# Ledger of designs, part 37: peptides against a protein of PDB entry 3T7K

Target 1, 248 residues: chain A of PDB entry 3T7K
Amino acid sequence: KAEKILARFNELPNYDLKAVCTGCFHDGFNEVDIEILNQLGIKIFDNIKETDKLNCIFAPKILRTEKFLKSLSFEPLKFALKPEFIIDLLKQIHSKKDKLSQININLFDYEINGINESIISKTKLPTKVFERANIRCINLVNDIPGGVDTIGSVLKAHGIEKINVLRSKKCTFEDIIPNDVSKQENGGIFKYVLIVTKASQVKKFTKLINDRDKNETILIVEWNWCVESIFHLNVDFTSKKNVLYQKK

## One batch from the design tools (peptide; made by RFdiffusion4, then SolubleMPNN)

Design b1_p11_7_s3 (from b1_p11_7, 4 letters changed)
Fold by OpenDDE base, seed 1:
Structure b1_p11_7_s3 (fold): chain B 248 residues (1-248), chain A 11 residues (1-11)
Amino acid sequence: as target 1 above (248 residues)
Amino acid sequence: MPIYVEAEELP
Protein backbone atom coordinates (compact mmCIF):
# COMPACT_ATOMS: atom_id res chain seq x y z
CA LYS B 1 0.00 0.00 0.00
CA ALA B 2 2.77 2.47 0.89
CA GLU B 3 4.49 2.01 -2.50
CA LYS B 4 1.28 2.94 -4.34
CA ILE B 5 0.89 6.05 -2.18
CA LEU B 6 4.52 7.11 -2.70
CA ALA B 7 4.53 6.32 -6.46
CA ARG B 8 2.94 9.73 -7.13
CA PHE B 9 6.18 11.47 -6.13
CA ASN B 10 9.02 11.67 -8.63
CA GLU B 11 11.61 12.08 -5.86
CA LEU B 12 11.53 10.84 -2.28
CA PRO B 13 13.72 12.37 0.40
CA ASN B 14 15.92 10.17 2.54
CA TYR B 15 15.83 11.80 5.97
CA ASP B 16 18.18 9.19 7.54
CA LEU B 17 16.46 9.43 10.95
CA LYS B 18 16.79 6.77 13.61
CA ALA B 19 14.57 8.15 16.30
CA VAL B 20 12.91 7.65 19.63
CA CYS B 21 9.79 9.47 20.80
CA THR B 22 8.98 11.01 24.17
CA GLY B 23 5.82 12.92 25.10
CA CYS B 24 4.31 12.00 21.69
CA PHE B 25 3.06 9.06 19.57
CA HIS B 26 2.24 6.69 22.44
CA ASP B 27 -0.21 4.75 20.25
CA GLY B 28 2.44 4.40 17.52
CA PHE B 29 1.64 4.47 13.81
CA ASN B 30 -0.46 2.25 11.56
CA GLU B 31 1.37 -0.28 9.38
CA VAL B 32 1.00 1.82 6.21
CA ASP B 33 2.43 4.93 7.86
CA ILE B 34 5.34 2.95 9.36
CA GLU B 35 6.10 1.60 5.88
CA ILE B 36 5.88 5.13 4.40
CA LEU B 37 8.23 6.50 7.06
CA ASN B 38 10.66 3.61 6.51
CA GLN B 39 10.75 4.33 2.75
CA LEU B 40 11.60 7.96 3.61
CA GLY B 41 14.51 6.80 5.80
CA ILE B 42 12.63 7.43 9.09
CA LYS B 43 12.88 4.60 11.62
CA ILE B 44 11.23 4.96 15.02
CA PHE B 45 12.40 2.76 17.88
CA ASP B 46 10.58 2.03 21.13
CA ASN B 47 13.74 1.99 23.26
CA ILE B 48 17.27 3.36 23.18
CA LYS B 49 19.95 0.83 22.26
CA GLU B 50 23.53 1.82 21.41
CA THR B 51 23.59 -0.66 18.51
CA ASP B 52 20.76 1.19 16.72
CA LYS B 53 22.93 4.32 16.22
CA LEU B 54 20.06 6.64 17.12
CA ASN B 55 20.43 10.21 15.86
CA CYS B 56 17.01 11.81 16.45
CA ILE B 57 14.39 12.47 19.11
CA PHE B 58 10.77 13.48 18.67
CA ALA B 59 9.29 15.51 21.51
CA PRO B 60 6.88 18.47 21.82
CA LYS B 61 9.43 20.39 23.93
CA ILE B 62 12.45 19.84 26.14
CA LEU B 63 11.37 17.16 28.62
CA ARG B 64 13.03 15.74 31.71
CA THR B 65 12.38 12.16 30.55
CA GLU B 66 14.91 9.31 30.48
CA LYS B 67 14.64 9.20 26.66
CA PHE B 68 15.14 12.93 26.24
CA LEU B 69 18.12 13.09 28.62
CA LYS B 70 19.71 10.06 26.91
CA SER B 71 19.09 11.52 23.43
CA LEU B 72 21.59 14.28 24.27
CA SER B 73 24.21 11.48 24.47
CA PHE B 74 23.64 10.34 20.85
CA GLU B 75 26.76 10.34 18.65
CA PRO B 76 25.75 12.70 17.20
CA LEU B 77 22.24 13.87 17.89
CA LYS B 78 21.44 15.15 14.38
CA PHE B 79 17.92 16.39 15.04
CA ALA B 80 15.60 17.12 17.94
CA LEU B 81 12.22 17.55 16.25
CA LYS B 82 8.64 18.34 17.14
CA PRO B 83 6.17 15.53 16.34
CA GLU B 84 4.40 17.87 13.88
CA PHE B 85 7.18 16.98 11.40
CA ILE B 86 5.80 13.45 11.05
CA ILE B 87 2.19 14.62 11.11
CA ASP B 88 2.71 17.20 8.35
CA LEU B 89 4.80 14.75 6.32
CA LEU B 90 2.10 12.07 6.46
CA LYS B 91 -0.61 14.66 5.66
CA GLN B 92 1.27 15.75 2.51
CA ILE B 93 1.82 12.14 1.47
CA HIS B 94 -1.84 11.18 1.97
CA SER B 95 -3.17 14.35 0.29
CA LYS B 96 -4.81 13.48 -3.05
CA LYS B 97 -5.34 17.16 -3.93
CA ASP B 98 -1.74 18.20 -4.17
CA LYS B 99 -0.17 17.64 -7.58
CA LEU B 100 3.02 17.51 -5.53
CA SER B 101 5.85 16.02 -7.50
CA GLN B 102 8.02 16.45 -4.39
CA ILE B 103 7.64 16.31 -0.62
CA ASN B 104 8.33 19.85 0.61
CA ILE B 105 9.05 19.64 4.33
CA ASN B 106 12.14 21.14 5.92
CA LEU B 107 13.39 19.44 9.09
CA PHE B 108 14.76 22.71 10.43
CA ASP B 109 11.25 24.19 10.65
CA TYR B 110 10.40 21.56 13.29
CA GLU B 111 13.30 21.99 15.72
CA ILE B 112 12.49 21.71 19.42
CA ASN B 113 12.72 25.11 21.08
CA GLY B 114 15.88 25.40 23.16
CA ILE B 115 17.84 22.65 21.35
CA ASN B 116 20.12 24.95 19.41
CA GLU B 117 23.12 24.35 17.15
CA SER B 118 25.46 24.84 20.14
CA ILE B 119 23.89 21.85 21.89
CA ILE B 120 23.85 19.75 18.69
CA SER B 121 27.52 20.60 18.02
CA LYS B 122 28.54 19.34 21.48
CA THR B 123 27.05 15.92 20.66
CA LYS B 124 29.75 15.62 17.95
CA LEU B 125 32.52 15.84 20.56
CA PRO B 126 34.51 12.61 21.07
CA THR B 127 33.84 12.72 24.83
CA LYS B 128 30.71 12.71 26.99
CA VAL B 129 29.77 15.63 29.27
CA PHE B 130 30.84 14.00 32.56
CA GLU B 131 33.95 12.52 30.95
CA ARG B 132 35.01 16.07 29.95
CA ALA B 133 34.36 17.12 33.55
CA ASN B 134 36.67 14.36 34.91
CA ILE B 135 33.77 12.56 36.61
CA ARG B 136 34.21 8.80 36.11
CA CYS B 137 33.05 7.26 39.36
CA ILE B 138 30.18 8.57 41.48
CA ASN B 139 28.33 7.69 44.64
CA LEU B 140 24.53 7.69 44.38
CA VAL B 141 22.18 7.42 47.35
CA ASN B 142 19.73 4.53 47.18
CA ASP B 143 16.69 6.70 48.04
CA ILE B 144 16.97 8.94 44.96
CA PRO B 145 13.59 9.73 43.36
CA GLY B 146 13.23 8.07 39.94
CA GLY B 147 15.27 5.07 41.14
CA VAL B 148 18.97 4.26 40.98
CA ASP B 149 18.61 2.19 37.78
CA THR B 150 16.96 4.94 35.71
CA ILE B 151 19.16 7.72 37.08
CA GLY B 152 22.21 5.49 36.77
CA SER B 153 21.43 4.63 33.13
CA VAL B 154 21.17 8.33 32.22
CA LEU B 155 24.47 9.10 33.98
CA LYS B 156 26.21 6.18 32.22
CA ALA B 157 24.92 7.38 28.83
CA HIS B 158 26.70 10.68 29.60
CA GLY B 159 30.10 9.16 30.42
CA ILE B 160 29.95 8.06 34.07
CA GLU B 161 31.58 4.63 34.05
CA LYS B 162 30.93 3.51 37.62
CA ILE B 163 27.94 4.19 39.85
CA ASN B 164 28.26 3.12 43.47
CA VAL B 165 24.89 2.91 45.22
CA LEU B 166 25.10 4.00 48.85
CA ARG B 167 22.74 2.65 51.47
CA SER B 168 22.41 6.04 53.14
CA LYS B 169 21.37 4.79 56.60
CA LYS B 170 23.99 2.01 56.89
CA CYS B 171 26.95 3.14 54.80
CA THR B 172 30.42 3.70 56.24
CA PHE B 173 33.46 5.46 54.79
CA GLU B 174 34.62 2.17 53.24
CA ASP B 175 31.42 2.06 51.13
CA ILE B 176 32.29 5.40 49.43
CA ILE B 177 34.27 5.03 46.18
CA PRO B 178 36.81 7.56 44.93
CA ASN B 179 36.48 9.18 41.52
CA ASP B 180 39.43 7.37 39.97
CA VAL B 181 40.75 9.84 37.39
CA SER B 182 44.35 10.70 36.57
CA LYS B 183 45.39 13.89 38.35
CA GLN B 184 45.57 16.62 35.75
CA GLU B 185 47.63 19.58 36.99
CA ASN B 186 45.17 22.25 35.79
CA GLY B 187 41.81 20.50 36.29
CA GLY B 188 39.82 20.58 39.55
CA ILE B 189 39.35 16.84 40.00
CA PHE B 190 37.10 15.86 42.87
CA LYS B 191 38.24 12.68 44.62
CA TYR B 192 34.72 12.08 45.96
CA VAL B 193 31.59 12.83 43.93
CA LEU B 194 28.19 12.17 45.49
CA ILE B 195 24.60 12.66 44.37
CA VAL B 196 22.31 13.04 47.39
CA THR B 197 18.70 14.00 48.17
CA LYS B 198 18.81 15.29 51.77
CA ALA B 199 20.80 17.68 53.94
CA SER B 200 21.28 14.87 56.48
CA GLN B 201 23.18 12.89 53.84
CA VAL B 202 25.46 15.88 53.19
CA LYS B 203 26.27 16.05 56.92
CA LYS B 204 26.87 12.29 57.11
CA PHE B 205 29.09 11.95 54.04
CA THR B 206 31.13 15.10 54.69
CA LYS B 207 31.86 13.84 58.21
CA LEU B 208 32.75 10.31 57.08
CA ILE B 209 35.12 11.58 54.38
CA ASN B 210 36.72 14.41 56.36
CA ASP B 211 37.31 12.17 59.41
CA ARG B 212 39.02 9.38 57.40
CA ASP B 213 40.48 11.11 54.34
CA LYS B 214 41.44 14.61 55.43
CA ASN B 215 42.08 17.37 52.91
CA GLU B 216 40.57 15.48 49.96
CA THR B 217 38.35 17.17 47.39
CA ILE B 218 34.61 16.57 47.69
CA LEU B 219 31.67 17.40 45.44
CA ILE B 220 28.14 16.75 46.71
CA VAL B 221 25.32 17.67 44.33
CA GLU B 222 21.62 17.20 43.74
CA TRP B 223 20.29 15.28 40.74
CA ASN B 224 19.31 18.66 39.25
CA TRP B 225 23.04 19.47 38.94
CA CYS B 226 23.39 16.48 36.62
CA VAL B 227 20.23 17.40 34.66
CA GLU B 228 21.39 20.98 34.09
CA SER B 229 24.82 19.68 33.03
CA ILE B 230 23.15 17.30 30.53
CA PHE B 231 20.79 19.94 29.08
CA HIS B 232 23.76 22.27 28.53
CA LEU B 233 26.17 19.44 27.61
CA ASN B 234 28.60 21.26 29.88
CA VAL B 235 29.55 21.08 33.54
CA ASP B 236 29.87 24.54 35.07
CA PHE B 237 32.05 24.20 38.16
CA THR B 238 31.70 27.96 38.81
CA SER B 239 27.97 27.61 39.44
CA LYS B 240 26.76 26.91 42.98
CA LYS B 241 23.30 25.95 41.68
CA ASN B 242 22.32 22.48 42.94
CA VAL B 243 25.73 22.11 44.68
CA LEU B 244 25.20 21.11 48.32
CA TYR B 245 28.85 20.87 49.36
CA GLN B 246 32.14 21.56 47.65
CA LYS B 247 35.66 21.24 49.00
CA LYS B 248 38.54 22.05 46.65
CA MET A 1 -4.67 10.48 17.54
CA PRO A 2 -3.49 12.90 20.19
CA ILE A 3 -0.03 13.97 19.07
CA TYR A 4 1.02 14.80 22.61
CA VAL A 5 0.92 12.39 25.51
CA GLU A 6 2.02 12.74 29.08
CA ALA A 7 5.55 11.48 29.50
CA GLU A 8 6.96 10.41 32.84
CA GLU A 9 9.43 13.13 33.66
CA LEU A 10 12.17 12.26 36.12
CA PRO A 11 11.89 13.98 39.52
Scores: peptide ipSAE 0.519, ipTM 0.933, DockQ to the pose 0.831
Fold by OpenDDE base, seed 2:
Structure b1_p11_7_s3 (fold): chain B 248 residues (1-248), chain A 11 residues (1-11)
Amino acid sequence: as target 1 above (248 residues)
Amino acid sequence: MPIYVEAEELP
């Protein structure tokens, strides 16, 4: 069926999109529309897998979803597009009235507000955002909203290699892992990086660390610190926003 | 069909 619908066009664009959707297209597409999109070089996947070499996200706006946050780790993220791109494309293709020899849909007209070329360009960097920030190993409290698996999966997508889950009520100093990064000559490296949910955890972990490992560097942040770092594809160590404790 | 659906945003 798709071939017969597309046969009216002399030339078909190849958009070369391997995409996931978030905040749109929950019911998916019908078989004909999937086939049409595939012939236009648009493949939509249900889940993020590294093997699929995803390069696009469809969303109505910037969303704080697992899929959206992980899309900023694509290598590169070529496009972050509004779902209207697919809708307008399919409308043009299904239109019987338009003797259009060509599909006239420009991807740039459908960019998600706030995902600019500066963000897209950073996804072309050879390193991930937390890798560039010299954050390799973190401690994550087990009571984090959203769950340690989801949060941990997002952090790993962005270059965290090791996530140590802390049982906040029962943990000791020996349960806290150091951020084992080779001293790069010019970068502030925090020996202990922790993501926590409450002030009582800050007091506990700062005491445990300072009592056993005096004068070491400590960074204790909220999950929002990670989210802001991901949305900017940059860690701003000068910002105090979402930083609960910092010892340089 | 509504194009937009509520997505589970992380807290």
Scores: peptide ipSAE 0.521, ipTM 0.932, DockQ to the pose 0.810; fails the geometry check
Fold by OpenDDE base, seed 5:
Structure b1_p11_7_s3 (fold): chain B 248 residues (1-248), chain A 11 residues (1-11)
Amino acid sequence: as target 1 above (248 residues)
Amino acid sequence: MPIYVEAEELP
């Protein structure tokens, strides 16, 4: 059915989009529209899988969703587009106006506000944001809002290899893992990196570490530190924002 | 089809 609808166009664009959606298209698309989009090189996936080589996200704006945060880890994220791209495209395709020999929808007109070329360019880097920051192994408290699985999945997408979940009430020093990274000459490396939810955890973990490993470097942050780092695709170690404790 | 839906934003 899609072929018959598309047959009126002399040329079809190939957008080469492998996308997920967030904050839009909850009900999905009808079978005909999916087929149309597929013919235009637009594939929409329900979930993020590394194997799918996703390169696009549809969202109305920058969102703090798992999908949106993970989309910034795509290799590369080629496009972050407003859902109106799909809507206008499908409207043009379903339009019975005889004079449309070509689809005239430019995806660049549908960019999500705040996802600039600087962000997109950083997704082309061979490393992930936390990898570039020399953060490989982290400690995450088990009482983190959003859950350790979701938060951990986002962090892993951004280059954290190992997430150690700390049972904040019962954990000892031995439960805290070091950030096992080779000292690169020019990067501040923190031996202990922790994501915590409350000041009592900061007090606990700083004491545990300093009592047992007095001279080591410690970074304790809130989840917002990670989120800001993801949204900027850069870790700013000069910023004290969302940093709860730092020892260099 | 509603274009926009409420998104499950992370805390």
Scores: peptide ipSAE 0.522, ipTM 0.934, DockQ to the pose 0.834; fails the geometry check
Fold by OpenDDE base, seed 4:
Structure b1_p11_7_s3 (fold): chain B 248 residues (1-248), chain A 11 residues (1-11)
Amino acid sequence: as target 1 above (248 residues)
Amino acid sequence: MPIYVEAEELP
């Protein structure tokens, strides 16, 4: 059916999009529109899998969703597009009036506000944002809103190799893992990195670490510190925003 | 209009 609809065009673009959607297209697409999009080199996936080599996100704006946060880890993220791209494309394709010899939709007209070339360029780097920041092993409290699995999955997508889940009420010093990174010459390496939800956890973990492993470097942050780092694809160690405790 | 849906934003 899609072939008959597309046969009116002399030339079809190949957009080469492997995309996920967030904040749009919940009901998906009908079979004909999926086939049309596929013939235009647009493949939409329900979920993020590394094997799919995703390069695109559709969203109305920057969203704090798992999909959107993970899309910034794509290798590379080629396009972050508004859903209007698909809508206008399908409208043009289904239009009976225009003897359109060509599809005239430019991807650049549909960029998500705030995802600029500076962000896109950072997704071409060989390293992930937390890897560049020398953060490989973190401690995550088990009572984190959003759940340890979802948050852990986002963090792993961005270069965290190991996530140690801390049972905040029962944990001891021995339960806290070090951030095992080789001392590189240029950058603040924190031996202990923790994501916490409460000031009481800061007091507990700082005491446990300082009592047992004196003079070590500690970074205790909120989840928002990770989110801001992801949205900028950069860790700013000079910022105190969302940092609960820092010892250099 | 694009079908915007409420997406589950992480806290």
Scores: peptide ipSAE 0.519, ipTM 0.931, DockQ to the pose 0.677

Design b1_p11_7_s4 (from b1_p11_7, 4 letters changed)
Fold by OpenDDE base, seed 5:
Structure b1_p11_7_s4 (fold): chain B 248 residues (1-248), chain A 11 residues (1-11)
Amino acid sequence: as target 1 above (248 residues)
Amino acid sequence: MPIYVEAKELP
């Protein structure tokens, strides 16, 4: 059925989009529209899988969703587009106006506000944001809002290899893992990196570490530190924002 | 089809 609808166009664009959606298209698309989109090189996936080589996200704006945060880890993220791209495209394709020999929808007109070329360019880097920051192994408290699985999945998408979940009430020093990274000459490396939710955890973990490993470097942050780092695709170690404790 | 839906934003 889609072929008959598309047969009226002399040329079909190939957008080469492998996308997920967030904050839009909850009900999905009808079978005909999916087929149309597929013929235009637009594939929409329900979930993020590394194997799918996703390169696009549809969202109305920058969102703090798992999908949106993970989309910034795509290799590369080629496009972050407003859902109106799909809507206008499908409207043009379903339009019975005889004079449309070509689809005239430019995806660049549908960019999500605040996803600039600087962000897109950083997704082309061979490394992930936390990898570039020499953060490989982190400690995450088990009482983190959003849950350790979701938060951990976002962090892993951005280059954290190992997430150690700390039972904040019962954990000892031995439960805290070091950030096992080779000292690169020019990067501040923190031996202990922790994501915590409250000041009592900062007090606990700083004491545990300093009592047992007095001279080591410690970074304790809130989840917002990670989110800001993801949204900028850069870790700013000069910023004190969302940093709860730092020992260099 | 509603274009926009409420997104499950992370805390």
Scores: peptide ipSAE 0.562, ipTM 0.941, DockQ to the pose 0.836; fails the geometry check
Fold by OpenDDE base, seed 2:
Structure b1_p11_7_s4 (fold): chain B 248 residues (1-248), chain A 11 residues (1-11)
Amino acid sequence: as target 1 above (248 residues)
Amino acid sequence: MPIYVEAKELP
């Protein structure tokens, strides 16, 4: 059925999109439209898997979803597109009135506002955002909203290798892991990196660390610090936004 | 069909 619909076009574009959707297309596509999209080099996946070599996200805008945050870790993210791209494409293809020999849909007309070429270019870097920031091992409190698995999965996608989950009420100093990174000569390395939810945790962890490991570097942040770092694909250590405690 | 759906945003 798709072949008969596409046979009216002399040339078909190959968009080379391997995409996930967030905030759009919850009901999926019908079998004919899936096949049409596949013939145009557009594959839509339900979930993010590294093996699929995803390069695109469909979303109406920048969203704080697991899928959107992880899409910024794609290697590279080629396109972040509004769902109207698919709608207009399918509409043009299903149109019986247009004697269009070619599909005239430009991907650049459907870019998500705020995902600019500067962001896209950073996804071509050989390293992940937290890897570039010398953050390899973190401590995450177990009471984090969104859950440790989801938050941890996003952080891992962005170059965190080890996530230590802290039981905030019961943890001791021995439960806190160091950020074991080789001293690169020119980068501020924090020995202890923690993501926390409340001021009482800041007081607890700063005391535990300072009592046992004096003069060490400590970074305690909110989850929002990680989110902002992901959306910018850059860690700004000069910003105090979402930083709860810093000891250099 | 509504193109847009409410997505579970992280807190």
Scores: peptide ipSAE 0.562, ipTM 0.940, DockQ to the pose 0.813; fails the geometry check
Fold by OpenDDE base, seed 3:
Structure b1_p11_7_s4 (fold): chain B 248 residues (1-248), chain A 11 residues (1-11)
Amino acid sequence: as target 1 above (248 residues)
Amino acid sequence: MPIYVEAKELP
C-alpha cells in the first residue's frame, strides 16, 4: 500500500530521522503510515535505547518528560520537531492531487520553540553536561518525586556515572559518597554533591558532612537545578537558582 | 486523532 501511495512522487526525500515522541502520538501510527515514514527515512521508536542512535524528538513544546530530557543527551540531537511535521507530511502524501513531483516539507519550519542551534550545537560536544561540570558521583534522596530510577536514568544519560541513593531519615555520614573527580587545575570540584527535596535534608547533610569532613566543598541542589542544566546543556555555577547550599 | 496527549512530566 505505501509503495503505491508514494509512486506518484518523482523524488522522495530522505529525512534520516530516528525519533522518539513525547506529548504526541500516543496511539502511534497505522501500518501504512509507519511504512510511508520508513520509506522517507523516518523511524519512530517507542523507547530510548543507546543502540538505536536516536537523533530526533517529536514534542509539541519543551516538556519536562523523561524522553524529552534524555533526548538532549543524543549524540547529536539533530532535530527537535513539532508533531505537525508528521501530520503535514502525511496529509501531503495522502492528498489526491495528481502529479506532485516533490514533497515540500521543510524540517526547519517545525522546530520546537526554545530548542535553537545553540542547544543543538552543544549536543555535538564530546562530553555530557554533568561530565563537563566535573560531576561524576552524586547523592540522591530516596523520597525524590518522580522516583530514583527515572531521575537516576536521566542523570546517567547526561554523564553522571554513579548515583548513591540516600535513605534520608536513616542515613549517616558513612552513607554519603564523595564526587571522586581528578583535580583539574581550573575547575571548582565539589567533593560532595547532593540532590534533595526538603530544607530538613539540607540541615541534616550539611551537619553530617561539616562535623566529619571539615572544610570540604559541598553542593546541595534541587532537582530543578539538574533540569535547568539539562535544558541549557550547561551548568552555571554562578547562579544561585535551585541551589540550596554551596560551600566552595 | 488529537496529535497532542498529556505526557507524564517529571516533578
Scores: peptide ipSAE 0.561, ipTM 0.940, DockQ to the pose 0.812
Fold by OpenDDE base, seed 1:
Structure b1_p11_7_s4 (fold): chain B 248 residues (1-248), chain A 11 residues (1-11)
Amino acid sequence: as target 1 above (248 residues)
Amino acid sequence: MPIYVEAKELP
């Protein structure tokens, strides 16, 4: 069926999209439309896997979803597109009225607002956002909203290698892992990086660390600090936004 | 089909 529908076009674009969707297309596509999209080089995946070499996301806008946050870690993210791209494409392809020799849809007309070329260009960098920030090992409190697995999965996608989950009520100093990065002379490397949810955790962890390791650098942030860093693909150490405690 | 669906945003 798809071949017969597409046979009316003299040229077919190859979009070379390997995409996930978030905030759109929950019911998927019918078999004919999936085959049409596949013939146009558009493959939609249910889940993110590194092996699939994903390069695109469909979403109505910037969303704080696991899929959207992880899409900014694609190597590269080629396109962040509104779902209307697929809808308009399928409408043109199913239209019997148009003696269309060619599909005339420009991907750039469907860009998600706020995902600019500066963000896309940063996804071509050889390093991840937290890797560039010298954040390799973090401590994450076990009571984080969204769950440690989901939050941890997003952080790992963005270059955090090791996530230590802290049992906030029972943890001791020995449970806190250092951020094991080579000391660079010119880079503010924090020995201890922690993501916390409560002011009581800040008081606890600052005391534990300062009592046992008085001269070491500490960064304690909210999850929002990580989200803002991901959405900008840059860590701004000059910003105090979502920073709960910092010792240089 | 509704194009847009509610997505589970992270807290």
Scores: peptide ipSAE 0.560, ipTM 0.940, DockQ to the pose 0.833

Design b1_p11_8_s1 (from b1_p11_8 with E5K S9D)
Fold by OpenDDE base, seed 2:
Structure b1_p11_8_s1 (fold): chain B 248 residues (1-248), chain A 11 residues (1-11)
Amino acid sequence: as target 1 above (248 residues)
Amino acid sequence: SNIDKEIPDSS
């Protein structure tokens, strides 16, 4: 069926997209449309796997979904596109116009607002955003909205190697792990990095660390600090936004 | 289902 539909075109583009979708196409695609997309070099995956070498995301806008956040870790992310690309493409292909028309849809017309060439270019860097920021090991409170597994998975995709989950009410100083970074790349190294949800946690962890390791550097941030860092593919240590406590 | 929930803000 797909071949018969596509036979009216003299030349088919190869878009070379390996994509996931977020915030769109909840019901998926029918078998014919999947085959059409495949013949155009567009393969849509249900889940993110490193082995699939994903290079594209479809989303209506910047979203704080696991898939969207992880898409910025693709190597590289070639395109971040609105779902209208697929919609318009399929609409053109299913159109019964008798004239042999070329598929003339430009990917650049469907870019997600806020994902610019500067962001895309950073996905070609050999390092991940948190690697560049000298953040390898973090402490994450167990009561974080969204869950430690989801958040942890996103953070790992962006270069955090070790995530220590802290039981906020029961943890002691011995439960807090240091950010063990042997290589000084460009940026400040914080010995203790923590993601917390409450002011009471800031007070607790600062006390625990300062009482036992008084002269060490501490960074305590909100989840939004990580999200903003991912969306920009850059950690701005000069910004106090979403930083709850900093001791350099 | 590709229903990805947005991770809520912790604040």
Scores: peptide ipSAE 0.496, ipTM 0.912, DockQ to the pose 0.791
Fold by OpenDDE base, seed 1:
Structure b1_p11_8_s1 (fold): chain B 248 residues (1-248), chain A 11 residues (1-11)
Amino acid sequence: as target 1 above (248 residues)
Amino acid sequence: SNIDKEIPDSS
């Protein structure tokens, strides 16, 4: 069926998209449409796997979903597109009216608002955003909304190697891991990096660290600090936004 | 279909 539908076009584009979807296409696609998309070089995957070499995300807008956040770690992310690209493409292909010799749909017309070329270009860098920020090991409280597995997975996709989960009510100083990064002369390296949810946790962890390791650098942030860093593919250490405690 | 939920802010 797909071949018969596509036979009316003299030339078919090859979009070379390996994509995931978030916030759209919850019901998936029918078999004919999947085959059509495949013939146009559009492959849609259910989940993110590194082996699939994903290069595209479909979403209606910037979302704080696991898939969207991880898509910014693709190597590279080539396209972040609105679902209307697929909708319009399939609509044009299924249209009987126009003796269209060619499919006339430009990917650039369907870019997600706020994902610009500056963001896309950063996905071509050889390093991940937190790697560039000298954040390798973090401490994460166990009561974080969204769950430690989901948040941890996103953070790992963006260059954090080790995530230490802290049982916030029971943890001691010995449970807190240092950010094991070789001291570079010119970079603000924090020995202790923590993601927390409550002011009481800030008070607890600052006390524990300062009482045992008084001269060390500490960064305590909210999850939104990580999200903003991912959305910009840059860590801004000059910003106090979503920073709960900082000791340089 | 795994509906991807937005991860909520901590506050």
Scores: peptide ipSAE 0.493, ipTM 0.906, DockQ to the pose 0.761
Fold by OpenDDE base, seed 3:
Structure b1_p11_8_s1 (fold): chain B 248 residues (1-248), chain A 11 residues (1-11)
Amino acid sequence: as target 1 above (248 residues)
Amino acid sequence: SNIDKEIPDSS
């Protein structure tokens, strides 16, 4: 059926998209539309797997979903597109108007607002955002909204190798792991990096660290610090936004 | 279909 529908076009584009969707297409696509999209070089996957070499995300806007945040770790992310691309494409293909010899849909017209070429270009870098920031090992409180597994998965996609989950009420200094990174010439290294949810946790962890490991560097941030770093594919250590405690 | 939940702000 898809072949018959597409036979009216003299030439078909190959978009070369391997995509996931977030915040759109909850009901999926019918078999005919999937076949049509496949013939146009558009493959939509249900989940992110590294082996699939995903290069595209469909979303209505910038979202704080696991899929959206992880899409910024694709190697590279070629396109971040609004779902209207697929909608308009399928609409044009299913149109009975005889006058359409070609598909006239430009990917660049459907870019997600706020994901520009500067962001896309950074996904071509050989390193991940937290790797570039010399953040390898972090401490994460167990009571974080969204859950440690989801947040941990996002952080790992962006270059954090080890996530230590802290039981906020029961943890001691010995439970806190150092950020074990070799000194690179051009970047400040924080010995202790923590993601916390409450001011009481900041007080607790700063005391534990300062009492046992004096004069060490500490970075305590909110989850939003990580999110902003991901959305910009850059860690701005000059910004105090979402930083709860910093000792250089 | 797993509706992707937005991860809430921790603040």
Scores: peptide ipSAE 0.493, ipTM 0.907, DockQ to the pose 0.814
Fold by OpenDDE base, seed 5:
Structure b1_p11_8_s1 (fold): chain B 248 residues (1-248), chain A 11 residues (1-11)
Amino acid sequence: as target 1 above (248 residues)
Amino acid sequence: SNIDKEIPDSS
């Protein structure tokens, strides 16, 4: 069926998209449309797997979904596109009216607002955002909204190697892991990095660390600090936004 | 259900 529909076009584009969708296409695609998209070099996956070499995200806007956040870790993210790209493409293809010799849909017309060339260019860097920031090992409280698995998965996609889940009610100093990074001379390295949800946790962890490991560097942040770092593909250590405690 | 929910803020 897809072949018959596409046969009316003299030339078919190859968009070379390996994509996931978030915040759109909840009902999925019918079999014919999937086949059409595949013939145009557009493959949509249900889940993110590294083996699929994903290079595209479809979303109506910047979203704080697992898929969207992880898409910024693609190597590279080539395109972040509005769902209207697919909608308009399929509409054009299914249109009986126009003896269209060509499909005239440009990917660049459908860019998600706020995902600009600067962001896309950073996805071509050989390192991940937290890797560049010398954050390798973090402590994450177990009561974080969204769940430790989802948040942990996003953080790992962005270069966090080890996520230590802290049981906030029962944790001791011995449960807190150091951010074991080789001292690079030129970067602010925090020995202890923690993502917390409550001011009481800040008080607890700062006390535990300062009592047992005096004069060490500590960074305690909210999840939003991570999200902002991901959205910018840069960690701004000069910003106090979403930083709950910092000791240099 | 692949409901891509936004991860809530920690607030």
Scores: peptide ipSAE 0.494, ipTM 0.907, DockQ to the pose 0.730

